# Ledger of designs, part 85: peptides against a protein of PDB entry 8YVU

Target 1, 39 residues: chain A of PDB entry 8YVU
Amino acid sequence: PQLCYILDAILFLYGIVLTLLYCRLKIQVRKAAITSYEK
Target 2, 160 residues: chain B of PDB entry 8YVU
Amino acid sequence: TWLTVLKKEQEFLGVTQILTAMICLCFGTVVCSVLDISHIEGDIFSSFKAGYPFWGAIFFSISGMLSIISERRNATYLVRGSLGANTASSIAGGTGITILIINLKKSLAYIHIHSCQKFFETKCFMASFSTEIVVMMLFLTILGLGSAVSLTICGAGEEL

## One batch from the design tools (peptide; made by RFdiffusion4, then SolubleMPNN)

Design b2_p15_8_s2 (from b2_p15_8, 12 letters changed)
Fold by OpenDDE base, seed 1:
Structure b2_p15_8_s2 (fold): chain B 39 residues (1-39), chain C 160 residues (1-160), chain D 39 residues (1-39), chain A 15 residues (1-15)
Amino acid sequence: as target 1 above (39 residues)
Amino acid sequence: as target 2 above (160 residues)
Amino acid sequence: as target 1 above (39 residues)
Amino acid sequence: SELERALQQLDQLSS
């Protein structure tokens, strides 16, 4: 049971990190799209 | 800017907030239906006695819905309303996290005091179950708070 | 303990979905960058 | 399903 809770914490942290990275990447895609439209 | 990106994700964040709220409400309802909280020692289910799953879910749901509506209509009054709702939801989420942490501490202390080695003992089982539910609710509340804060920042950016 | 495993499953699924979305987005960024270099 | 649709729309906008 203790290992399960540790796994929950790790997976939760992983989810947060991935969400942040996804947001950053989405920003990059949008910037790239804007640059492509300007050219 | 990062604000522009968050604005475009406002609907997604709102949906996430509503989903989190619904899950919290479901957990609250299930726990209240399965367990008679009145017959259980008060410290283990303090968050439920306070009605957090209910009012917390309502706040998150309202905040999420207002955020979605505000994004779709782009009306100034809706933006302000959404900002207010998201702010209130963020405060509620923070309070909820605090309550849940306190409940978790009490549950863990109970397990420690009674030296719960046998899971099938009634008191130890209830304490363990409470701990698991509180942890789940805590994670959901943190997720909801994150979405609410993000929406609040987006709304504040639109007001400037 | 059973609820812990349920949470693990949900978080794990969430992590997989986010990873797939992140990979797709990363590929889009790369394609956009390549197109920008060709112009 | 609505969330998936929204994500697909976002992907189309990003393409």
Scores: peptide ipSAE 0.333, ipTM 0.784, DockQ to the pose 0.098
Fold by OpenDDE base, seed 2:
Structure b2_p15_8_s2 (fold): chain B 39 residues (1-39), chain C 160 residues (1-160), chain D 39 residues (1-39), chain A 15 residues (1-15)
Amino acid sequence: as target 1 above (39 residues)
Amino acid sequence: as target 2 above (160 residues)
Amino acid sequence: as target 1 above (39 residues)
Amino acid sequence: SELERALQQLDQLSS
């Protein structure tokens, strides 16, 4: 019962963190691609 | 820059692994302190009786710590040690998943046998609580295994 | 109660998918870095 | 039980 909601909170937080990391990584890939194109 | 990002990612995975291990250990200790597992009839807590929360937590903690240390010091011997520890943790995680699945099946079977329609019955409550804890531990173990495997692949890639 | 478990399943699946995508993106970044170094 | 034996076999296969 309550444990389920705690797990949901943890998983939700984990998902948010992963999403942020993914976005940052995606931005880095794009920057690297642009830099390589300018060379 | 790219190497720094990769190191940060590996450190994050290591921290996640340690955190997962700590959560598993905490759950194990709490369950053992609140419930007298030895006195409970049946094998509803078979995973706890097997000591999985403890040895699994130890393996994951060691693996995570070694991974973090390896990334920080960037020494070849530490990288190899981390790879070995992550491999061991991956194996331990797989074994843990199996144990938890067995426990889950036993708990579900217990609920089915006793026809636990009333949640407030002591035995049914314990069985339901066990199933919930086992499910949580299963998810955490899968997450830990994923992190360990990821670190293993990263470490293997660095050695090649 | 049951909705909580469903939410757990969805969040868990989401976490797995994000992890896979993150790994793929990381591999792409590494390949791009290697290619840029060889130039 | 027979179920326990089957589960033990699965555990051995997974190890």
Scores: peptide ipSAE 0.370, ipTM 0.797, DockQ to the pose 0.012
Fold by OpenDDE base, seed 3:
Structure b2_p15_8_s2 (fold): chain B 39 residues (1-39), chain C 160 residues (1-160), chain D 39 residues (1-39), chain A 15 residues (1-15)
Amino acid sequence: as target 1 above (39 residues)
Amino acid sequence: as target 2 above (160 residues)
Amino acid sequence: as target 1 above (39 residues)
Amino acid sequence: SELERALQQLDQLSS
């Protein structure tokens, strides 16, 4: 049972990190699209 | 800029693979230190008896290290070596998943046969503990396999 | 304990989905960068 | 730390 909670914590942290990275990448895509539109 | 982004991802995947390998080694060593697996009756620790946490962790560690070295030196021969190591790690991961699934089935069958109503009974406790560890190892192996496959795809893309 | 395992499954699935979405987004960024370079 | 620095540089370049 304790191992399950540890796994939950790891997976939760992984999910948060991936979400942040995804948001950063999404912002980069938007900036690239804006730059391409201005050219 | 594009190459630098790819390199950063390869490094991240390599680090993840090494971390997964280290966790697998830690679990393997802890289980071997606390329990005399060789004297435990049944096949509830079949994955540990096969030494999967050890050799699997070694393969993943080597693959991750080669990936990091390949990224840093940017040499064609290192890229090829990393691709080979990642392929080997992928095969090892697949084999490990199979072993862990078999172990999980045996553990669950053991729990069902003995109708473990009392969790504090030694046999039932060991079976439950084995099941939990096997599940964790399965997740880690899947993560390692995913990282190895991702690195393989990245390496193949660099060669093309 | 059963709820913990269910949470593990959900978090694992979430991690896989996010990884796939991240890969797709990365491919889109690469395509956008290539098109901007050809221009 | 190196990864964090690289991410910060990327954020600065993207801004």
Scores: peptide ipSAE 0.293, ipTM 0.781, DockQ to the pose 0.102
Fold by OpenDDE base, seed 5:
Structure b2_p15_8_s2 (fold): chain B 39 residues (1-39), chain C 160 residues (1-160), chain D 39 residues (1-39), chain A 15 residues (1-15)
Amino acid sequence: as target 1 above (39 residues)
Amino acid sequence: as target 2 above (160 residues)
Amino acid sequence: as target 1 above (39 residues)
Amino acid sequence: SELERALQQLDQLSS
């Protein structure tokens, strides 16, 4: 039971980190697309 | 191409594999320090008795290190060595998953037979603890296998 | 306790999906960067 | 269902 909660915490942290990285990458894609469109 | 993506993430996959291996070793050492597996009745800790957390972690660590070194040095002999190590690690991971699944089934069967409604009973506690540890090890092994397979595909692509 | 295991399964699935999406997005960023560099 | 049985077993483990 305690190990389950520890695993939940690790997976939750992993999910948050991946979400932040995904958001940053999405912003980069949008910026790259805009730059490509203006050229 | 998929190969190009895997090549660019090869170092990350190697680091992930090493990290997974270290976590597996930590869990193995903690279990061995807290519990005397030899005195535990039954096959609840069959995966630990087989020494999987130790030899599996060693294989994953070696595979990850070789993958990182191969990427950095970009030498043909290192690429072949990394491919061999990753293949061996993939096989070891598959074997480990099989052992862990068998252990999980035995642990669940033990819980069912003893009708473990009270967690504070020593036998039920050990079975529950074994189940939790085996599940965690199974997830880690799946992650390690995924990284090893990805590195193997990347190495095979470089040889073509 | 049941909720803990359910949460583990959901978070694990979420992690896999996010990893796949992150990989796809990273490929898109690389393709966009290459296209922008060739122009 | 098999899933319900598995969840019941997990509940017994986590209680």
Scores: peptide ipSAE 0.368, ipTM 0.775, DockQ to the pose 0.016; fails the geometry check

Design b2_p15_8_s3 (from b2_p15_8, 12 letters changed)
Fold by OpenDDE base, seed 2:
Structure b2_p15_8_s3 (fold): chain B 39 residues (1-39), chain C 160 residues (1-160), chain D 39 residues (1-39), chain A 15 residues (1-15)
Amino acid sequence: as target 1 above (39 residues)
Amino acid sequence: as target 2 above (160 residues)
Amino acid sequence: as target 1 above (39 residues)
Amino acid sequence: SELERALQQLEQLSD
C-alpha cells in the first residue's frame, strides 16, 4: 500500500510536468501559426 | 527559438528515461538485497530472476545518456547514435513489458491458488509484494518505452 | 488503499494520453517550422 | 478479461 502512494506521487509529478510542457508547446504552435499567416 | 524549446523537450525525455531506469535499478537492487530470490518458492519473481531490472535499466540508462549527449553537442553523428540507442531501448522495453506481464500473471495465479485472504501469511505477503513491485515496474517500463519511442520519432524526424 | 490503485490507473492513463498528444503537437510544430523556413 | 480480473485482484490487495 505504501508503494502505491509513492507511485501516485511520481505519476502526479510526471503529469504536472507534461501538462506544463504541453501548454508551452501549444502556445508555441499558435505563435508559429500566426507568424505564418502574416507572411 | 523553436529549436531551443525542442531541445529542452528532448532533454526532458532523456532525463525521464534515465530516472525511470534508475528507479528500476533501485527497485531491483532493493529486492535482491532484502529477499533471496533463489530461495523463494515458486516463480512469483520470474522477472527478477530473468534480470530484467538490471539489463533493462542499463539499456534505458545508455539510451537516455546518449540522447542527452546528442542534444547537448548537437552533432549529427551523435543524433544517429542516439536514434540507434533509443530504438534498442524501445525493443528492450517491449520485451520487459512482456516479461513483467508474465510475472504478474504468475503472481496473481499464486494468490488465487493459495486463497490469500490472510495478508500476514508469509507466502501471501511475498506474493502480494511481488505483485505490487511488478505493477510498479510495469508502469515505469511503459513510461520508459514511451520516452524512448518519442525520442526515436523525434530523432527520425530530424534526419528527414 | 483501493483508492490509491484507482488513482494510479487514472494517472497512468492520463500520462499516456498526454504523451501522445504531446508527440502529435511536437510533430505539428516541426512541420510548421519547416514550412515557415521554406517561405 | 484476464486483465480485468488482475485489476480486481489488485484492488482487493489494496484493502
Scores: peptide ipSAE 0.407, ipTM 0.817, DockQ to the pose 0.017; fails the geometry check
Fold by OpenDDE base, seed 4:
Structure b2_p15_8_s3 (fold): chain B 39 residues (1-39), chain C 160 residues (1-160), chain D 39 residues (1-39), chain A 15 residues (1-15)
Amino acid sequence: as target 1 above (39 residues)
Amino acid sequence: as target 2 above (160 residues)
Amino acid sequence: as target 1 above (39 residues)
Amino acid sequence: SELERALQQLEQLSD
């Protein structure tokens, strides 16, 4: 059971990091799309 | 096109929010059906006594549904409504996290005070079960908050 | 302990989905950058 | 620190 809680912590941290990276990447894509539309 | 892909991603976030809300509602219903929380001594189920699984699930479900409908119909008034609902759901999620953290602290304190080495004792079992359920609900609430915040940022970006 | 494993499964599935979405978004950003450079 | 203690208690419960 200890391994299960450790895995939960790792997966939770991974999920948070991926969510933040995904948000940043999505903002970058939107900025790139706006710049491409203005050209 | 890039816009269609972004819309699909937003819909996915909305579906994730609804799913999180449904899971929270299911957990609340199961706990209320199996356990008589009113007769349980202590505050180990304070989040359930406050009805968080129910009202939290309702807020997240409404926010997710409005987000999906707004994306499908592409109406300006629905986009604004979805943004408002997502903002409200984000606030509700933050409040829910606070309540769950308080409940978790109480449950952990109870386990520490009673030195719950014997898991088979009724009080220790209930405290352990409460801790597990609260942790699961906390994770689900964080996921729901993340989706609601993401949808709010996406909606705000579309209005600019 | 059983609930821990269920949570692990949910978090694992969420992590896989986010990873796939992140990869797709990253590929799109790269394609957009290449198109912007050719203009 | 409280989170770390909570995680440690969860680890102890997992034993």
Scores: peptide ipSAE 0.401, ipTM 0.815, DockQ to the pose 0.018; fails the geometry check
Fold by OpenDDE base, seed 1:
Parts: structure tokens; C-alpha cells; sequence
Structure b2_p15_8_s3 (fold): chain B 39 residues (1-39), chain C 160 residues (1-160), chain D 39 residues (1-39), chain A 15 residues (1-15)
């Protein structure tokens, strides 16, 4: 059970980090697409 | 192609938000069905007494559904509605996190005050159970808030 | 303890899905960057 | 920090 809570914490942190990275990457894709459209 | 990916991402975020909402509702209903929270003395279940699992889940569910519908129908009015719903859900999520943190503090304080060394005592068991459920709900609420904020940003970006 | 394992499973699934989406988005960013460079 | 403490307490309760 202790290992379960530790795993929950790690997975939760991983989920947050991935969400932030995904958001950043999504913004980059959008900016790149806008730049390509303006050319 | 990038627009298609963004649409798929919005749908995924909406589905995630709905799922989070449903899980929160399920936990809320199960806890309310199994435990008579109204008759339990103390603030161990303050988040449940405040009804957060229900109204928060409803807001997240509505936001997620509107987001999915907006993406599928590609209508401007639905996009605006989704943006508004996601904003409301984000506010609700923030409020919910605050309530859950307060509940968690109270539950932990209760455990500390009663020196819950024996897990089999009814009061200690209830406090521990409440703490576990509150933590789970807190994680789910944070995930829901993240999805709602992401959808809000995506919607705002599409309107600009 | 059972609830903890359920949460772990959900978080794990979420992490996998986000990872896949991140990989797809990364590929799209690379493709967009290549297209912008060729213009 | 409070969440970390809460998680640590939960870990202790799970034992």
C-alpha cells in the first residue's frame, strides 16, 4: 500500500509535467503553422 | 493537418474532463450512499458536506461535453459556449481544490488529535477513509482543472 | 488500498495517452519546421 | 509541503 501511494505521486507528477510539455508543444505547433501560412 | 490534431486534442481533453467528472460523481455518490455524512460529527467530510464532488463534477462534465460538441460541430457559438463553460469549470476546479485542501487539513488534524494508532476504531477509520478519498478527489480535480484550462486556452486561441 | 491501485491504473493510462499524443505532436512540429525551412 | 506531509501521513496510515 505504501508503494501504491508513492506510485500515485510519481504518476501524478509525471502527468502534470507531460500536460505542461504537451501544452507548450501545442503552442509551438500553432505558431509554426501560422508562420507557414503567412509565407 | 495541424488543425485536425488540435481538434483531436480538444476532444481528448474534453473526454478526460468528462471522465474525471464522472469519477468524482461516482466517488461522491458512493461515499454519500455508504456513509451518513450528515450524522458524522466533525469536519472530516467538509468537502462532501459542501457538495463539491457533485457540483464540481457537473461543471466539469458540462464543460467537457460542450467542448466535444463544439469541436464536432465546428460552430462559432458552440466554441464560445465551450470557452465560457471551460472558464467556469476552471473557476469551479480552483474552488474545489481549495475546499479539498481545507478538508484534508481538517482530516489530518483529526487523525493527529485522536492519535489514531488503532486503525480499527470507527472514528480513525472514517478519518483515514476521508483523507484517502479527499486526496483522490484532489488529484482528480487537479487533472480536471488542467484539462479545463487547456481547453480554455485552445478555445481562446481559436477565437483569436 | 484497492482505491489506490485503481487511481494508479487511471494515472498510468493517462500518462500513456499523453505520451502518445506528445510523440505525435512532436512529429508534427518537426514536419512543420521542415516545411517552413523549405520555403 | 503540506501535501507532501499529508502523503507521508497517508503512507504511515497504509502501514
Amino acid sequence: as target 1 above (39 residues)
Amino acid sequence: as target 2 above (160 residues)
Amino acid sequence: as target 1 above (39 residues)
Amino acid sequence: SELERALQQLEQLSD
Scores: peptide ipSAE 0.420, ipTM 0.819, DockQ to the pose 0.018; fails the geometry check
Fold by OpenDDE base, seed 3:
Structure b2_p15_8_s3 (fold): chain B 39 residues (1-39), chain C 160 residues (1-160), chain D 39 residues (1-39), chain A 15 residues (1-15)
Amino acid sequence: as target 1 above (39 residues)
Amino acid sequence: as target 2 above (160 residues)
Amino acid sequence: as target 1 above (39 residues)
Amino acid sequence: SELERALQQLEQLSD
């Protein structure tokens, strides 16, 4: 049971980090697409 | 095309938002059906008494549906509507998080004050149960808010 | 305790989905970068 | 920290 709450915290943190990374990557894709379209 | 990829991402975020809303609604319904919250004294279920699981779920569901429809139809008027709905959902999500945090603090305080760890009481059990549900709803609300904010940023970027 | 395990399952599933999306997005960024270099 | 105490309380509730 204690391990369950620890796992929840780790998974939650992992989810936040992945969301941030996903957002950053999405912005990069958008910038790359815009640059490709301007060429 | 990159636009197609972005559309797929927005659709995924919308689906995630709808799913989160549905889960919140289900939890709210189950809690209301199993426990008569209106007759429970104290602020252990303050978020439920405020009706957050219901109106929050509705808001997120509408926002998610509008986002999906807007992305599929690719109409300018729908994009604006979706942006507005997502913005409203983001605000609602933030408010919901605040309410849930307050509820969580009250529940934890109740458990601490009454020393629920030492003896088993019905009130202590309900407080513990409330704490668990509120934590789950808090996580779901954070996920929903993240989705709504992401959709809002995407929509704003398309309008500019 | 049972709710904790349910939350773990949901968070785990969410983490997997985000990881897959991140991988797909990363591949797209790489493809876009390659296409940009070929132009 | 208060967070650690809260986590410990949650752990105790999980037992």
Scores: peptide ipSAE 0.384, ipTM 0.810, DockQ to the pose 0.017

Design b2_p15_8_s4 (from b2_p15_8, 11 letters changed)
Fold by OpenDDE base, seed 1:
Parts: C-alpha cells; structure tokens; sequence
Structure b2_p15_8_s4 (fold): chain B 39 residues (1-39), chain C 160 residues (1-160), chain D 39 residues (1-39), chain A 15 residues (1-15)
C-alpha cells in the first residue's frame, strides 16, 4: 500500500506537468498559426 | 494570451469542475451510507463530519454551471455571476484542502500511535480506509480548485 | 489498497491520454513551423 | 455527454 501511494503522487505530479506542457504547446501552435496567417 | 487560452477552455474547465464536484458528492454519499461516521470514535473522518463533500460539491457545481452558462450566453451579467461563483468556489476549495490535510494528519497519527501493522483490525482498517478516501478527495479538491481559480482568472480578465 | 490501485489506473490512463495529445500537438507545431518557414 | 463532446472536439482540434 505504501508503494501505491508513492505511485499516486508521482502520477499526479506527472499529470500536472503534462497539463502545463500541453497548455504551453497549445499556445505555441496558436502563435505559429497567427504568424502564418499574417504572411 | 493566457487569458485568451483560459477563455477558450472555460467550458472544459467548467465541465471538469462539475465532474469533480459530482465525484466528491458521490464519494461522500457512499461513505456516509456505508459507514456511520457519527459512531466512529476519533477524528479520522473530520472532513466528512464537517460536511465538506456536500457543501464543497455544491459550490463547485454551481461555479461550473455558471461558467458554462456564461460562456454559452456571453452575457455580461452572467460573467459577473460566474466570477463571483468561481471566487466562492475557490475559497471553498482552499478551505476544503485545509480540512482534508488536517484529517489526513489525524488519520496518519492514529495509524502511527496504534502501530497498525495488521490491517484486519477494525480500527486500523477504518483509519486506513479514511486515509485513502481523504487522499482521493484531496486530489479531486486540488483539481477542482485549479479549475475554479482558472475560471476566476478568466472572468477577471474579461471584466478588465 | 484496492482503491489506491484504482486511482493509479485512472491517473495512468489520464497520463497516457495527455501524452498522446501532447504528441499530436507537437506534430502540429512542427507542421505549422515548417509552413511558416516556407512562406 | 457534454464532457464527451468536449473531449471529441479537443481530439478533432488535435488532429
């Protein structure tokens, strides 16, 4: 059970990090799209 | 730029908040129906005794619903209402996290004091179960708080 | 312990989904960058 | 159902 809780914490942290990275990447896609549209 | 992103994801955040609220409510209801918390000695279920799963779920549900309605109708009065509801839900979420952390500490202390190496003992089993449920609720509350804060920032940005 | 394993499964699934979405978004960023460079 | 729709829309946007 202790290992399970540790795994939960790691997976939770991983989920948060991935969410942040996803948001950043989404912003990059939008910026790239805007730049391509202005050209 | 961040505000624009949050605005586009407002509906998703609202749905996530409602879902989180519903899950919390379901867990609270199930625990209250299966266990008679009032007869359990100790403070291992302090969050449930405080009624957090109920009022927290209500706040999150209202906040999420208002956010979704505000996005769909695109009315100024709804935006203000959503901002208020999201602010209230954020405060409620923060309070809930505090209560859950206190409950978690008490549960862990109970397990440590009674040297609960045998999970089959009734008191130790209940304390362990409480710890598991509180941890799950804590994660859900953090997710709900994150969504509520995001919606609050989005609403505040629209008012500026 | 069973509840912990269920939570692990949910978090793991969430992580996989986010990873796939991140990969797709990364491909989109690369495509957008290539398109902007060709203009 | 709305959550599923949102997920589907997100998947479409990601495609």
Amino acid sequence: as target 1 above (39 residues)
Amino acid sequence: as target 2 above (160 residues)
Amino acid sequence: as target 1 above (39 residues)
Amino acid sequence: SEYLRALEELEKLSS
Scores: peptide ipSAE 0.360, ipTM 0.780, DockQ to the pose 0.098
Fold by OpenDDE base, seed 5:
Structure b2_p15_8_s4 (fold): chain B 39 residues (1-39), chain C 160 residues (1-160), chain D 39 residues (1-39), chain A 15 residues (1-15)
Amino acid sequence: as target 1 above (39 residues)
Amino acid sequence: as target 2 above (160 residues)
Amino acid sequence: as target 1 above (39 residues)
Amino acid sequence: SEYLRALEELEKLSS
């Protein structure tokens, strides 16, 4: 049971990090698309 | 700048792979230190008896290190080496998943056969503990496999 | 204990989905960068 | 401290 909660914490942290990275990457894609459209 | 971002992402995948390997190694060493697996009857710890946490951790560590080195030096031979190491790590990860699934089935079957309603029974406690560790290792192995496959695809794309 | 395992499964699935989406988005960024470099 | 509290709450939910 304790190991399960540790795993939950790790997976939760991983999910948060991936979400932040995904959001940053999505913003970069949008900026790249805008720059490509202006050229 | 875009290549730098991609390199950072690949390094992140490599670091994730190394971290997964270290966690697997730590779990393996802790289990071997706390529990005398040789005195435990049954195949509840078959994955540990097979030494998967050790050789799997080694393969993932090597793959991650080669991936990081390949990205930093940007040499053709390192890219090929990283691709080979990631492929080997992917195969090792797949084999590890298979072993862990078999171990999980055996552990669950043991719990079912003994009708482990009381957690404090020694045999049931060991089976439950084994199940928890195997599940954790399974998740870590899948994460490592995912990172290795991703790095393999990225490396293959750079060679084309 | 059962709820913990269910949470692990959900978080694990979420992690896989986010990883796949991140990979797809990364490929899109690469394509956009190549297209921008050729122009 | 908040993390530990969240873990304790999760433990209560799982019990």
Scores: peptide ipSAE 0.338, ipTM 0.796, DockQ to the pose 0.026; fails the geometry check
Fold by OpenDDE base, seed 3:
Parts: structure tokens; sequence; C-alpha cells
Structure b2_p15_8_s4 (fold): chain B 39 residues (1-39), chain C 160 residues (1-160), chain D 39 residues (1-39), chain A 15 residues (1-15)
């Protein structure tokens, strides 16, 4: 039971980090698309 | 700029692989120190008796380190070496997953056969504890395999 | 305690899906970068 | 702080 909570915490943290990275990457894609349209 | 982004991603994957390996080693050493696995029935801790947390963690650590070094030095020979190491690590991870699944099935079967109503019984407690640890190790192994495969694909793409 | 295992499964699935989406987005960024260099 | 709140919510849900 305690190990389950630890695993939940790790997976939750991993999910948050991946979400942040995904958001950053999405912003980069948008910026790249805007710069490609300006050229 | 895109190459720089890819390099940063490779480094992140390598760090993830090393971290996964270290966690696997820590779990393996803790289990071996707390529980005398040699005196426990072999079906419950078969993955630990096979030494998977140890050799698997070593392979993942070496693969991750080589990936990071290859990325930093950007030498052709290191790229090839890293690709080989990542491929080997991917195979090792797949084998480890198979072993862990077999161990998990045996542990679950043990719990069902003995009708563990009272978890305070030593055997049932050990089986449940083993199941929990094996599940955690399985998740970590899947994560490590994913990182190794990703690094392998990236390395193969650079060689082509 | 049983809810913890269910949460682990959901978080694990979420992590896998996010990883796949991140990989797809990464490939899209790479393609966009290549097309921008060809122009 | 958000992590601690999430942990507390999980403890409440799991109890």
Amino acid sequence: as target 1 above (39 residues)
Amino acid sequence: as target 2 above (160 residues)
Amino acid sequence: as target 1 above (39 residues)
Amino acid sequence: SEYLRALEELEKLSS
C-alpha cells in the first residue's frame, strides 16, 4: 500500500514534467510555424 | 537550432535511463539487504534470484552514459558505440520485462492458491510485497526500455 | 488502497499517451525545421 | 505546495 502511493507520486511527477515539456514543445512548433509563414 | 533541441532531448533520455538504472539498483540492494531471498521460495522472487535488478541496471547505466558521452563529444565512433549499447540495452530491457511478468504471474498464482485471507501471515505478506516490488520494477523497466529504444531510433537516424 | 492501484494504472496510461504525443510532436517539429531549411 | 495538496487528496481518497 505504501509503495503504491510512492509509485503514484513518481508517475504523477513524471506526468507533470511530460506535460510541461509537451507544452514547451508545442509553443516551439507554433513559433516555428509563424516564422515559416513570415518567410 | 533543431539539432540542438534533438541533442537536449537525447541527453534527457540518457539521464532518464541512468536514473531508472539507479532506482533499479537501489531497489535490488534494499530487497537483498532486508530479505534473505535465498531462503525464500524461488517462485516469488525469481527475478531477484536471477539478478535482474543488478545486471539490468548495469546495462541501462552503461547505455545511458554512452548516450550522454556520445551526444557531448559528437564523435562518429562514439555515436556508433552508443547505438550498439542502446540496442543491447533495449534487448536486455525486453528480456527483463519478460522475466518480471513471469515472476508477477507466479506471485499472483501463489496468492490465489493459498487463499491469503490474512495478510499478516509471513508467506502471504512476502508474496504481496514481492508483487508490489515486481510491479514497480516492471514500470521502471518499461520506462528504461522506452528511453533506450528512443535513443536507438535517434542514433539510427543520425547514421542514415 | 485499491484506488491507489487504479490511479497507478491511469497515470501509467496517461504517461504512455503523453510520451507518444510528445514523439509525434517532435517529429512534426523536425519536419517543419527541415522544410524551413529547404526554403 | 501543490504536490503536498495532491498527496493529501490521494490519502483522503484512498482511506
Scores: peptide ipSAE 0.339, ipTM 0.788, DockQ to the pose 0.033
Fold by OpenDDE base, seed 2:
Structure b2_p15_8_s4 (fold): chain B 39 residues (1-39), chain C 160 residues (1-160), chain D 39 residues (1-39), chain A 15 residues (1-15)
Amino acid sequence: as target 1 above (39 residues)
Amino acid sequence: as target 2 above (160 residues)
Amino acid sequence: as target 1 above (39 residues)
Amino acid sequence: SEYLRALEELEKLSS
């Protein structure tokens, strides 16, 4: 049971990191799209 | 700018792969140190008997290290080497998943046969512990495989 | 204890979905960068 | 210490 909670913590941390990276990447895509539209 | 972001992402994937490998290795060593797998009756620890935590961790570690080095040095020969290592790591990960699934089935079958209603029974405790570790290793292996495949696709895209 | 395993499954699935979405978004960023370079 | 408390809270929720 304790191992399950450790896994939960690792997966939770991984999910947070991926979410942050996804948000950053999404912002970059939007900036690139705006730049392409202005050209 | 965009290339630097992509490099950071690749490094992150490589680090994730290495960390996954290290965790798998740590679990393998801890289990081997605490439990004498050779003296445990049954096939509950078949994945450990096969040595998957060790060779799998080595393959993933090598693949991750090569990926990181390739990304940092940005040399064509290193990129090819990393691609090869990631491909090998992906194959190893797939094999590991298969072994872990087989072990999980055996562990679950053991629990079912012995009707493990009481957790404090030694045999049932070992079976439950094995199941938990195998599930954790399975998740880690899937994560490692995902990272290796992602790095392989990225490397293949750079070669084209 | 059972809730822990359910949480593990949900977090694992979430991680897979986020990874796939991240990969798709990364491909889109690459395509946008190539298009911007050609202009 | 905060990590341990969080784990204990999760244990209480999952029990």
Scores: peptide ipSAE 0.341, ipTM 0.799, DockQ to the pose 0.027

